# Peptides against a protein of PDB entry 4U39: the designs that were tried, part 2

Target 1, 302 residues: chain A of PDB entry 4U39
Amino acid sequence: SIKVIGVGGGGNNAVNRMIENEVQGVEYIAVNTDAQALNLSKAEVKMQIGAKLTRGLGAGANPEVGKKAAEESKEQIEEALKGADMVFVTAGMGGGTGTGAAPVIAQIAKDLGALTVGVVTRPFTFEGRKRQLQAAGGISAMKEAVDTLIVIPNDRILEIVDKNTPMLEAFREADNVLRQGVQGISDLIATPGLINLDFADVKTIMSNKGSALMGIGIATGENRAAEAAKKAISSPLLEAAIDGAQGVLMNITGGTNLSLYEVQEAADIVASASDQDVNMIFGSVINENLKDEIVVTVIATG

## One batch from the design tools (peptide; aimed at target 1 S272 G283 S284)

Design b1_p8_3_s1 (made by RFdiffusion4, then SolubleMPNN; from b1_p8_3, 5 letters changed)
Fold by OpenDDE base, seed 3:
Structure b1_p8_3_s1 (fold): chain B 302 residues (1-302), chain A 8 residues (1-8)
Amino acid sequence: as target 1 above (302 residues)
Amino acid sequence: RKITLILQ
């Protein structure tokens, strides 16, 4: 089974966005130290952590409180994660709960033998130096606790959105990018397409790989496959070129009109931008909601 | 949908 665990405010917002976008074949778990915020989760499983420590009042933006809250609730986290083959741990780094609890939860998932994937954000620079420093510590702890860690630099989202985009919409786009990262992987396993992958295929690319980069491209029209692939490999979310990656996981998602030619065209573009010795695995997904849109997600590992 | 709140 695949489980998605949203940790703290940002992680829970991302999980809500996944549920709203009908991401299939996954179980959703919301974790928070704030009981009031947790009640707003759309997840079927809601877990308050550190009830004794925090009394449900949250972590006060302190990662050490988030960490201790997850440690207090270890047995409950273990029970909730038990029997998962894959666990996505999603969080906004820089806060109290997400930064402190996400690494503990990830370690619990990994110790249970699940393929453990972190999908997390770095805070925007405007959120201040304290959040950036807290995020850096949490990302370091996540890297030790996961098989693969996808880090979304929120400042790069500002290159994708209009400069006049309200701050609240920039945070919603961060939640959407977290959704795209989880869905881009989970759909390869859970959602049928023209080319299906299994869990073993994904595990070969993501097991014990450490940091990963994610690129996303979206396009419509006659050349939509090529345009989406080109946008994915040149995505502002890529902190480096994909040509140095040891592994590439590619998702080509389209509507019911997605052709094998379009899938091949997109795959050839990503392969041409990758190292010749790269272990590239690609899958296609059919999403009836996309109609004429193609979404290419590239995850570079190693 | 049954929300299973695991409240301790």
Scores: peptide ipSAE 0.021, ipTM 0.632, DockQ to the pose 0.017
OpenDDE base, seeds 1, 2, 4, 5: peptide ipSAE 0.005, 0.006, 0.005, 0.007; ipTM 0.447, 0.399, 0.453, 0.475

Design b1_p8_3_s2 (made by RFdiffusion4, then SolubleMPNN; from b1_p8_3, 5 letters changed)
Fold by OpenDDE base, seed 4:
Structure b1_p8_3_s2 (fold): chain B 302 residues (1-302), chain A 8 residues (1-8)
Amino acid sequence: as target 1 above (302 residues)
Amino acid sequence: MKVTVILS
């Protein structure tokens, strides 16, 4: 089974976005120290952590409170994660609950023998230096607790949205990028396509790889596969070029009109931009909600 | 959907 755990406000918003986009083949768990915020989750499983510590009033933007809350609720977290083959831990870094609890939850998942993937955001620079410093500590702790950690630099989202985009919409786009990171991997296992991957393929690329970067490309029209692939490898979300990666996981998602030629064309572009010795695995997904669009997701590890 | 709430 695949479990997706949203931790704290940002993680829970991302999980809500996943549910709203009908991401299939995963179980959703919402974790928070704020009971009121947790009640707004669309997840099937809702877990309040640190009930004694916080009384459901949240972590007060303190990562140490988030950490202690997860430690208090360790047994309940273990029970909720038991039997998972793969666990996605998603959070917005820089806050209290997400920053503190996500590494603890990730370690619990890893100790249970699940392939543990962190998908987290760095805060926007406008959220202030305190959040950036807290996020750096949380990311460091996540890196030790996961098999692979995908870090989304929120400031790079500002390069892919309109400059007049309201702050609230920039956060919604961060939630959407978190969704794309989880879905881009989970769909390779859970959703049939022209080229299917199994869990063992994904595990080979993601097990004990440390930090990862994600690129996304979307295109339409006759050259949509090539354009989507080119956008993915040049994505602002990639803080480094993919040519330095030891492993690449690629998802080519299209509608019912996705051709094997388009899948191959996209894969060849990503391969040509990667190191010759890269371990590249690619899969395709059919999403009936995509009309004329192709979405290419690239996860670069190593 | 059946919502399960787990309290710590």
Scores: peptide ipSAE 0.040, ipTM 0.716, DockQ to the pose 0.018
OpenDDE base, seeds 1, 2, 3, 5: peptide ipSAE 0.006, 0.000, 0.000, 0.031; ipTM 0.380, 0.406, 0.418, 0.691; seeds 1, 5 fail the geometry check

Design b1_p8_3_s3 (made by RFdiffusion4, then SolubleMPNN; from b1_p8_3, 5 letters changed)
Fold by OpenDDE base, seed 2:
Structure b1_p8_3_s3 (fold): chain B 302 residues (1-302), chain A 8 residues (1-8)
Amino acid sequence: as target 1 above (302 residues)
Amino acid sequence: RKTTVILQ
C-alpha cells in the first residue's frame, strides 16, 4: 500500500490539494500538533501528535517541539504507517511541526521497511532568515531519515507564476507542486497508463538515493509532448540540470488522446538530457480530466 | 469512509 502523510500546516495543505485533485491509489494521513488545523484536513486518517506536550495548540514555530511531539506519539505513528510498502512524507520546512516531526515520521516509516520518500518545500526568502535556517536543519534531518528527499525551493515557484501573484497564491502553488511531486510518483504505481511501472521499478530508482530534484512541464497543442518534456528538464524547480543524475524517474500524463508516439517523444527528450549511464525508468498515466494537456514530471536522483 | 481521528 502507498501512504501519504502530511505533516504540519504545509504538509496538510498539500494533502488537501491531493485529495481535491483526486490522486488515486493512496491512503492519506494528516498529522499536526494543532488540533484546530487538523480538523480542517480532508484526510481519512487524522492524527494529533504531542497532545501532552502541546495540548493541541501547535508547535509555536519551534522544530524542537515538533520533534518531541512526534517522539511522544511514536507508537501511534507506527500503527498508522504499518503495512505500507511506500510512504510519502510531505511537509513545509521552516515551521514547527513540519520541520521537527517530518524527520521523525520518516525514520519511523523507514524503520518499518517502507520505501520512504520525502517531498518538502524550502520556505520563500520573504518568510525570513529564521525559517530558512530552521528549514535547512529539517532538510538535513530528513535526508538521513528517507530513501529519497525531493526538495522544492519555493523561491523558484516565483519564476513560474506571474510577478503580481499574491503571496497566498504563491503558497497555494507550493501546495500544488508538492501534490505534483507525490502524484507524479504515486500515479506510476497506482494509475494505469500506456506504460505501467510496478513498485519494484520505483524502488530501484528511489531506494537509498538521498537528495532528488523535480522538474515539471505542462503543454498543449500539436507539439505538446516535446514541449512538456523540454519544460520539465529546464524547470525552474530544478536547482541543477538532470545531467549527472544516477537515476531518472519520469511520468508522462495525458488525457485519453495521449499517443504512444507522444510518450516516446517525451521520453527521448528526457533521455537525451540525461547522462548516458543513467538508469531511467518512465511510465505513462491516463488522466481523463486532462483534455489537450500533457504533464511531464521528472525526478532526478543521485 | 469514516474519518478515523486518532486523538491522544
Scores: peptide ipSAE 0.032, ipTM 0.698, DockQ to the pose 0.018
OpenDDE base, seeds 1, 3, 4, 5: peptide ipSAE 0.013, 0.023, 0.021, 0.006; ipTM 0.478, 0.662, 0.648, 0.393; seed 5 fails the geometry check

Design b1_p8_3_s4 (made by RFdiffusion4, then SolubleMPNN; from b1_p8_3, 4 letters changed)
Fold by OpenDDE base, seed 2:
Structure b1_p8_3_s4 (fold): chain B 302 residues (1-302), chain A 8 residues (1-8)
Amino acid sequence: as target 1 above (302 residues)
Amino acid sequence: RKVTEILQ
């Protein structure tokens, strides 16, 4: 089974986006120290952590409170994650609960023998230096606790959105990029396409790989596959080129009109931008909600 | 669509 655990405010917003976008084949778990915020989760499983420590009042933007809250609730987290083959741990780094609890939850998932994937954001620079420093500590702790850690640099979202985009929409976009990072992997396993992957394929690319980068590309028209692939490998979300990656996981998602030729064309572009010795796997997904659009998601590991 | 509009 695949479990997605949203940790704190940002992680739970991302989980809500996944549920709103009908991401299939996954079980959703919402974790928070704030009981009021947790009530707004759309997840079937809602877990309040650190009830004794925080009394449901949240972590006060302190990662040490988030950590201790997860440690207090360890047995409950273990029972919720038990029997998962794969666990996605999603969080916004820089806060209290997400930054502190996500590494503890990830370690619990890994100790249970699940393939543990972190999908996390770095805070925007405008959130201030304190959040950036807290996020750096949380990301470092996540790296030790996961098999793969996808880090989304929120400042790079500002390169994709309009300059007049309100701050609230920039955060909504960060939630959606977290959604795309989870969905781009989970759909390869859970959602039929022209080329299906299994859990063993994904495990081969993601086991004990450390840091990963994600690129996303979207296009329409006659060259949509090539354009989407080119946008994915040149995505502002990539802090580095995919050149030098030890592994590449690629998702090509299209509508019912997605051709095998378009899948191959997109895969060839990503392969040509990767090292010759890269272990690349790719799958395709059919999403009937995509009309003439192709979405390419690239996850580079190593 | 912008990458952002499919993410919305």
Scores: peptide ipSAE 0.022, ipTM 0.597, DockQ to the pose 0.037
OpenDDE base, seeds 1, 3, 4, 5: peptide ipSAE 0.018, 0.016, 0.014, 0.018; ipTM 0.542, 0.528, 0.480, 0.554

Design b1_p8_4 (made by RFdiffusion4)
Pose (drawn by RFdiffusion4):
Structure b1_p8_4 (pose): chain A 294 residues (1-190, 197-206, 209-302), chain P 8 residues (1-8)
Amino acid sequence: SIKVIGVGGGGNNAVNRMIENEVQGVEYIAVNTDAQALNLSKAEVKMQIGAKLTRGLGAGANPEVGKKAAEESKEQIEEALKGADMVFVTAGMGGGTGTGAAPVIAQIAKDLGALTVGVVTRPFTFEGRKRQLQAAGGISAMKEAVDTLIVIPNDRILEIVDKNTPMLEAFREADNVLRQGVQGISDLIALDFADVKTIMKGSALMGIGIATGENRAAEAAKKAISSPLLEAAIDGAQGVLMNITGGTNLSLYEVQEAADIVASASDQDVNMIFGSVINENLKDEIVVTVIATG
Amino acid sequence: RNVVTIHA
């Protein structure tokens, strides 16, 4: 019983993307102050929060509103979250709802005893000062409210995509990366949560590599461990979760070769949760998701 | 290393 909660617009898209990618084994909850944007969620559960406060008009990039909105819907949320063994709280930070509400929601989930993993994006630098400041204040609050907070620096999306990909695609990739963050873990729980719990405090950074071809598992792992999303050296990590995903052609040669690359770059006595998952919708593509905690 | 290995 793992629940992925998209909070605000940032999470709304990630949840959509997860659903679009048919990420299995999770119950999705899209939570928004913005009734219009919420009605775009592909989530079976659409929770409008702050209905009294925002009247479906959203938080206006005011985290305080997203917060008061979440506090207003404190009871509706717990109801939706009760029974969750694990709650992914996925949101865009810098907003109102995502920045405000996610800590409220993730804290509720944490109090509910669920393994609360918040997976959020820090706004692109270009989103400006407000966005940056609010997320910083917001990311700070997400850390106090989750067991593990995987923070995806959107600015690093721009290092990854072609220099000329339009902004719309840059935001879109941030959504996918958020999805890639949650799927990277949720695919490994579809298992004693104390395992993953022992891997879940402090902040967390993740990396992704995608590759195709003859030497792809290594190419993917190398790209994953060196990825711009992954801002710090992995040898600094106390715990590392690795996810290898490929087609039905995923060999153990490929799997371990990528594991060896991720492992050698991690500390030798590191705790590790490692999985490889077959995605039939993949052909020659392979995706290594690496999440380091410490 | 302490590794929990999963293949799905």

Design b1_p8_4_s1 (made by RFdiffusion4, then SolubleMPNN; from b1_p8_4, 6 letters changed)
Fold by OpenDDE base, seed 2:
Structure b1_p8_4_s1 (fold): chain B 302 residues (1-302), chain A 8 residues (1-8)
Amino acid sequence: as target 1 above (302 residues)
Amino acid sequence: MKVTVIYK
């Protein structure tokens, strides 16, 4: 089974976005120290952590409270994650609960023998230096606790949205990018396409790889496959080029009109931008909600 | 949908 665990406010917003976008074949778990915020989760499983420590009032933007809250609730987290083959841990780094609890939850998942993937955001620079420093500590702790850690730099989202985009919409786009990171992997396993991958394929690319980067490209029209692939490999979300990556996981998602030619064209573009010795795996996914759009997701590991 | 709220 694949489990997605959203940790704290940002992680739970991302999980809500996944549920709203009908991401299939995954079980959703919402974790928070704030009981009121947790009630707004759409997840089937809702877990309050650190009930004794926080009394459901949240972590007060303190990562040490988030950490201790997860430690207090370790047995409950173990029970909720038990039997998962893969666990996605999603969080917004820089806050209290997400930053502190996500590494603890990830370690619990890893200790249970699940392939543990972190999908986390770095805060926007405008959230201030304190959040950025807290996020750096949380990311470092996540790196030690996961098999692969996808880090989304929120400031790079400002390069893909209009300059007049309200701050609230920039956060919604961060939630959407977290969704795309989880879905881009989970769909390869859980959702039928033209080229299917199994869990063993994904495990080969993601097991004990450390940090990963994600690129996303979306396009329409006659050259949509090539354009989407080019956008993915040049994505502002990639803090480095995909050259030098030890592994590449690629998802080509399209509507019912997605052709094998388009899949191959997109795969060839990503392969040509990767090292010759890269272990590249790619899958295709059919999403009937996509009309004329192709979405290419690239995850570079190593 | 069984909302399993694990409150302890």
Scores: peptide ipSAE 0.063, ipTM 0.718, DockQ to the pose 0.018
OpenDDE base, seeds 1, 3, 4, 5: peptide ipSAE 0.010, 0.049, 0.036, 0.000; ipTM 0.444, 0.727, 0.682, 0.407; seed 1 fails the geometry check

Design b1_p8_4_s2 (made by RFdiffusion4, then SolubleMPNN; from b1_p8_4, 6 letters changed)
Fold by OpenDDE base, seed 2:
Structure b1_p8_4_s2 (fold): chain B 302 residues (1-302), chain A 8 residues (1-8)
Amino acid sequence: as target 1 above (302 residues)
Amino acid sequence: RKVTVLNL
């Protein structure tokens, strides 16, 4: 089974966005130290952590409280994760609960033998230096606790949205990018298709790889596949080029009009931008809710 | 939601 755990406010917002976008074949778990915020989760499983420590009042933006809250609730987290083959741990780094609890939850998942993937955001620079420093510590702890860690630099979202985009919409786009990172992987495994990647293929690419980069490209029109692929490999979300990656996971998602030619064209573009010795796996996903859009997600590991 | 995965 695949489990997605949203940890703290940002992680739970991302999980809500995944549920709203009908990301299928995954079980959702919302984790928080704030009981009021947890009640707003759309996840089937809601877990309050650190009930004794925090009394449901949250972590007060302190990562050490988030860490201790997850440690207090270790047995409950283990029970909720039991039988997962894969665990996504999603969080906004820089806060209290997400930053502190996500590494502990990830380690619990890894110790249970699940393929553990972190999908986390760095805070925007405007959230201030304290959040950036807390995020750096949380990301370091996540890197040790996961098989693969996808880090989304929120400041790069400002390069893909309009300059006049309200702050609330920039956070909503961060939740959407977290969704795309989880969905780009989970759809390859969890979605029944004509040809599925097996979990073993994904496990080979993602096991013990450390930090990963994610690129996303969206396009429409006659050259939409090529344009989406080019946008993915040149995505502002990529902190480096994918040419040095040891592994690439590619998802090509289109509507019912997605052609095999478009899939091949997009795959060839990503392959040509990758190392010759890269272990590339790719999947194509038909999403009936997509009209003329193609979405290419590239995850580079190693 | 019909999602068809074509993995090449």
Scores: peptide ipSAE 0.009, ipTM 0.458, DockQ to the pose 0.126
OpenDDE base, seeds 1, 3, 4, 5: peptide ipSAE 0.006, 0.007, 0.006, 0.010; ipTM 0.469, 0.430, 0.488, 0.456; seed 5 fails the geometry check

Design b1_p8_4_s3 (made by RFdiffusion4, then SolubleMPNN; from b1_p8_4, 6 letters changed)
Fold by OpenDDE base, seed 1:
Structure b1_p8_4_s3 (fold): chain B 302 residues (1-302), chain A 8 residues (1-8)
Amino acid sequence: as target 1 above (302 residues)
Amino acid sequence: MNVTELFL
């Protein structure tokens, strides 16, 4: 089974966005120290952590409270994650609960033998230096606790949205990018396409790889496959080029009109931008909701 | 492994 665990406010918002977009083949778990915020989750499984420590009042933006809350609730987390083959841990770094609890939850998943993937955000620069420093500590702890850690730099989202985009919409786009990172991997396993991957293929690319970068490209029209692939490898979300990556995982998602030629064209573009000795795997997914769109997701590991 | 068995 695949489990997605949203940790704290940002993680729970991302999980809500995944549920709203009907991401298939995954079980959703919402974790928070704030009982009122947790009640707003759309996840089937809702877990309040650190009930004795926090009394449901949240972590007060303190990562040490988030950490201790997850440690207090370890047995409940173990039971919720038991039997998972893969666990996605999603969080907004820089807060109290997400920053402190996500590494503890990830370690629990890894200790249970699940392929453990972190998908987390760095705070926007406007959230201030304190959040950025807390996020750096949480990201460092996540690297030790996961097989692969995808880090989304929120400031790079500002390069892909309109300059007049309200702050609230920029946070919603961060939730959407977290959704795209989870879905870009989970669909390769869960959702049939023209080229299917198995869990062993994904495990080979993602096991014990540490930090990963994610690029996303979306396009329509006659050259949509090539345009989507070019956008993915040049994505502002990539803090570095995909050259030098030891592994590349590629998802090519399209509607029912997705052709094998388009899949090959997109794969060839990503391969040409990668090192010659890279371990590249690619899958194709059919999503009837995309109609004429192609979505290319690239995850570079190593 | 058949993908279907991972989701059952």
Scores: peptide ipSAE 0.000, ipTM 0.369, DockQ to the pose 0.072
OpenDDE base, seeds 2, 3, 4, 5: peptide ipSAE 0.000, 0.000, 0.000, 0.000; ipTM 0.394, 0.395, 0.393, 0.310; seed 5 fails the geometry check

Design b1_p8_4_s4 (made by RFdiffusion4, then SolubleMPNN; from b1_p8_4, 7 letters changed)
Fold by OpenDDE base, seed 1:
Structure b1_p8_4_s4 (fold): chain B 302 residues (1-302), chain A 8 residues (1-8)
Amino acid sequence: as target 1 above (302 residues)
Amino acid sequence: MKVTELYL
């Protein structure tokens, strides 16, 4: 089974976005220290952590409270994650619950033998230096607790949205990028396409790889495959070029009109931007909701 | 085409 665990406010918003976009083949778990915020989750499984410590009033933006809350609720987290083959841990780093609890939850998943993937955001610079410093500590702890950690730099989202985009829409786009990171991997396993990957292929690329970079490209029209692939490898979300990566995982998602030629064209572009010795695997996914769109997701590991 | 049925 594949489980997605959203941790704290940002993680729960991302999980809600995944559910709203009908991401298939995954079980959703919402975790929070704030009982009122947790009640707004769309996830089937809702877990309040640190009920004795916090009384359901949240972590007060303190990562140490988030950590202790997850430690208090360890047995409940273990039971919720038991039997998972893969666990996605998603959080907005820089807060109390997400920053403190996500590394503890990730370690629990890894200790259970699941392939453990972190998909987390760095806060926007405008959220202030305190959040950036807390996020850096939480990201460091996540790197030790996961097989692969995808870090989304929220400031790079400002490069792909209109300059007049309201702050609330920039946070919604961060939730959407978290969704795309989880879905870009989960669909390779759970959703049939022209070229299917198995869990063993994904595990080979993602097991014990540490930090990963993610690029996303979306395009329509006659050259949509090539355009989507070029956008993915040049994505502002890539803090570095994909050259030097030891592994590349590529998802090519399209509608029912996705051709094998388009899949090949997109794969060749990503391969040409990668090192010759890279372990590259690619899958294709059919999503009927995309109609004429192609979405290329590239995850560079190592 | 191997459909890997991940047991949900």
Scores: peptide ipSAE 0.005, ipTM 0.381, DockQ to the pose 0.083
OpenDDE base, seeds 2, 3, 4, 5: peptide ipSAE 0.000, 0.000, 0.000, 0.000; ipTM 0.424, 0.427, 0.394, 0.376; seed 3 fails the geometry check

Design b1_p8_5 (made by RFdiffusion4)
Pose (drawn by RFdiffusion4):
Structure b1_p8_5 (pose): chain A 294 residues (1-190, 197-206, 209-302), chain P 8 residues (1-8)
Amino acid sequence: SIKVIGVGGGGNNAVNRMIENEVQGVEYIAVNTDAQALNLSKAEVKMQIGAKLTRGLGAGANPEVGKKAAEESKEQIEEALKGADMVFVTAGMGGGTGTGAAPVIAQIAKDLGALTVGVVTRPFTFEGRKRQLQAAGGISAMKEAVDTLIVIPNDRILEIVDKNTPMLEAFREADNVLRQGVQGISDLIALDFADVKTIMKGSALMGIGIATGENRAAEAAKKAISSPLLEAAIDGAQGVLMNITGGTNLSLYEVQEAADIVASASDQDVNMIFGSVINENLKDEIVVTVIATG
Amino acid sequence: ATFSVGKK
């Protein structure tokens, strides 16, 4: 019983993208103050929060509103979250609802005893000061409210995509990356949570590599461990979760080769949760998701 | 598919 909660617009898209990618084994909850944007969520559960406060008009990039909105819907949320063994709280930080509400929601989930993993994007630098400041204040709050907070620096999306990809695609990729963050774990729970719990505090950074071809598992792992999303050296990590995903042609040669690359770059006595998952919708593509905690 | 957990 793992629930992925998209909070605000940032999470709304990630949840959509997760659903679009048919990420299995999770119950999705899209939570928004913005009734219009919420009605775009492909989530079966659409929770409008702050209905009394925002009247479906959203938080206006005011985290305080997203917070008061979440506090207003404190009871509706717990109801939706009860029974969750694990709650992914996925949101865009810098907003109102995502920045405000996610900590409230993730804290509720944490109090509910669920393994609360918040997976959020820090706004692109270009989103400006308000976005940066609010997320910083928001990411700070997400840390206090989750067991593990995987923070995806959107600015690093721009290093990854072609220099000329339009902004719309840059935001889109942030959504995918958020999805890639949650799927990178949720695919490994579809197992004693104390395992993953022992891997879940402090902040967390993740990396992704995607590759195709003859030497792809290594190409993917190398790209994953060196990825711009992954801002710090992995040898600094106390715990590392590794997810290898490929087509039905995923060989153990490829799997371990990528595991060896991720492992050698991690500390030798590191705790590790490693999985490889077969995605029939993949052909020659292989995706290594690496999440380091410490 | 493979899965592991614990020390390296």

Design b1_p8_5_s1 (made by RFdiffusion4, then SolubleMPNN; from b1_p8_5, 4 letters changed)
Fold by OpenDDE base, seed 1:
Structure b1_p8_5_s1 (fold): chain B 302 residues (1-302), chain A 8 residues (1-8)
Amino acid sequence: as target 1 above (302 residues)
Amino acid sequence: SFFYVGKR
């Protein structure tokens, strides 16, 4: 089984976005120290952590409170994650609960033998230096606790949205990018396409790889496959080029009109941008909701 | 060399 655990406000918003976009083949768990915020989750499983420590009033933007809250609730977290083959831990780093609890939860998943993937955001620069420093500490702790950590730099989202985009919409786009990171991997396992992958294929690329970069490209029209692939490998979300990566996981998602030629064209572009000795695995997914769109997701590991 | 893993 695949489980997605959203940790704190940002993680729970991302999980809500995943549910709203009908991401299939995964179980959703919402974790928070704030009981009121947790009640707004759409997840089937809602877990309040640190009930004794916080009394449901949240972590007060303190990562140490988030950490202790997860430690208090360790047995409940273990029970909720038990039997998972894969666990996604998603959080907005820089806050109290997400920053402190996500590494603890990730370690619990890894200790249970699950392939543990972190998908987290760095705060926007405008959220202030304190949040950025807290996020850096949480990301460092996540690296030790996961098999692969995908870090989304929120400031790079500003390069892919309109300059007049309201702040609330920029946060919504961050939630969407977290969704795309989880879905880009989970669909390769759970959703059929022209070329399918199994869990063992994904595990080969993602086990004990440390930090990863994610690029996303979306396009329509006659050259949509090539355009989407080019956008993915040049994505602002990639803090570095994909050259030098030891492994590449690629998802080519399209509607029912996705052709094998388009899949090959997209894969060839990504391969040409990668190192000669890269371990590249790619899958094709059919999503009827995309109609004329192609979405290419690239995850570079190592 | 590039190697591909995929199943149809």
Scores: peptide ipSAE 0.034, ipTM 0.640, DockQ to the pose 0.166
OpenDDE base, seeds 2, 3, 4, 5: peptide ipSAE 0.023, 0.014, 0.023, 0.023; ipTM 0.557, 0.433, 0.578, 0.589; seed 3 fails the geometry check

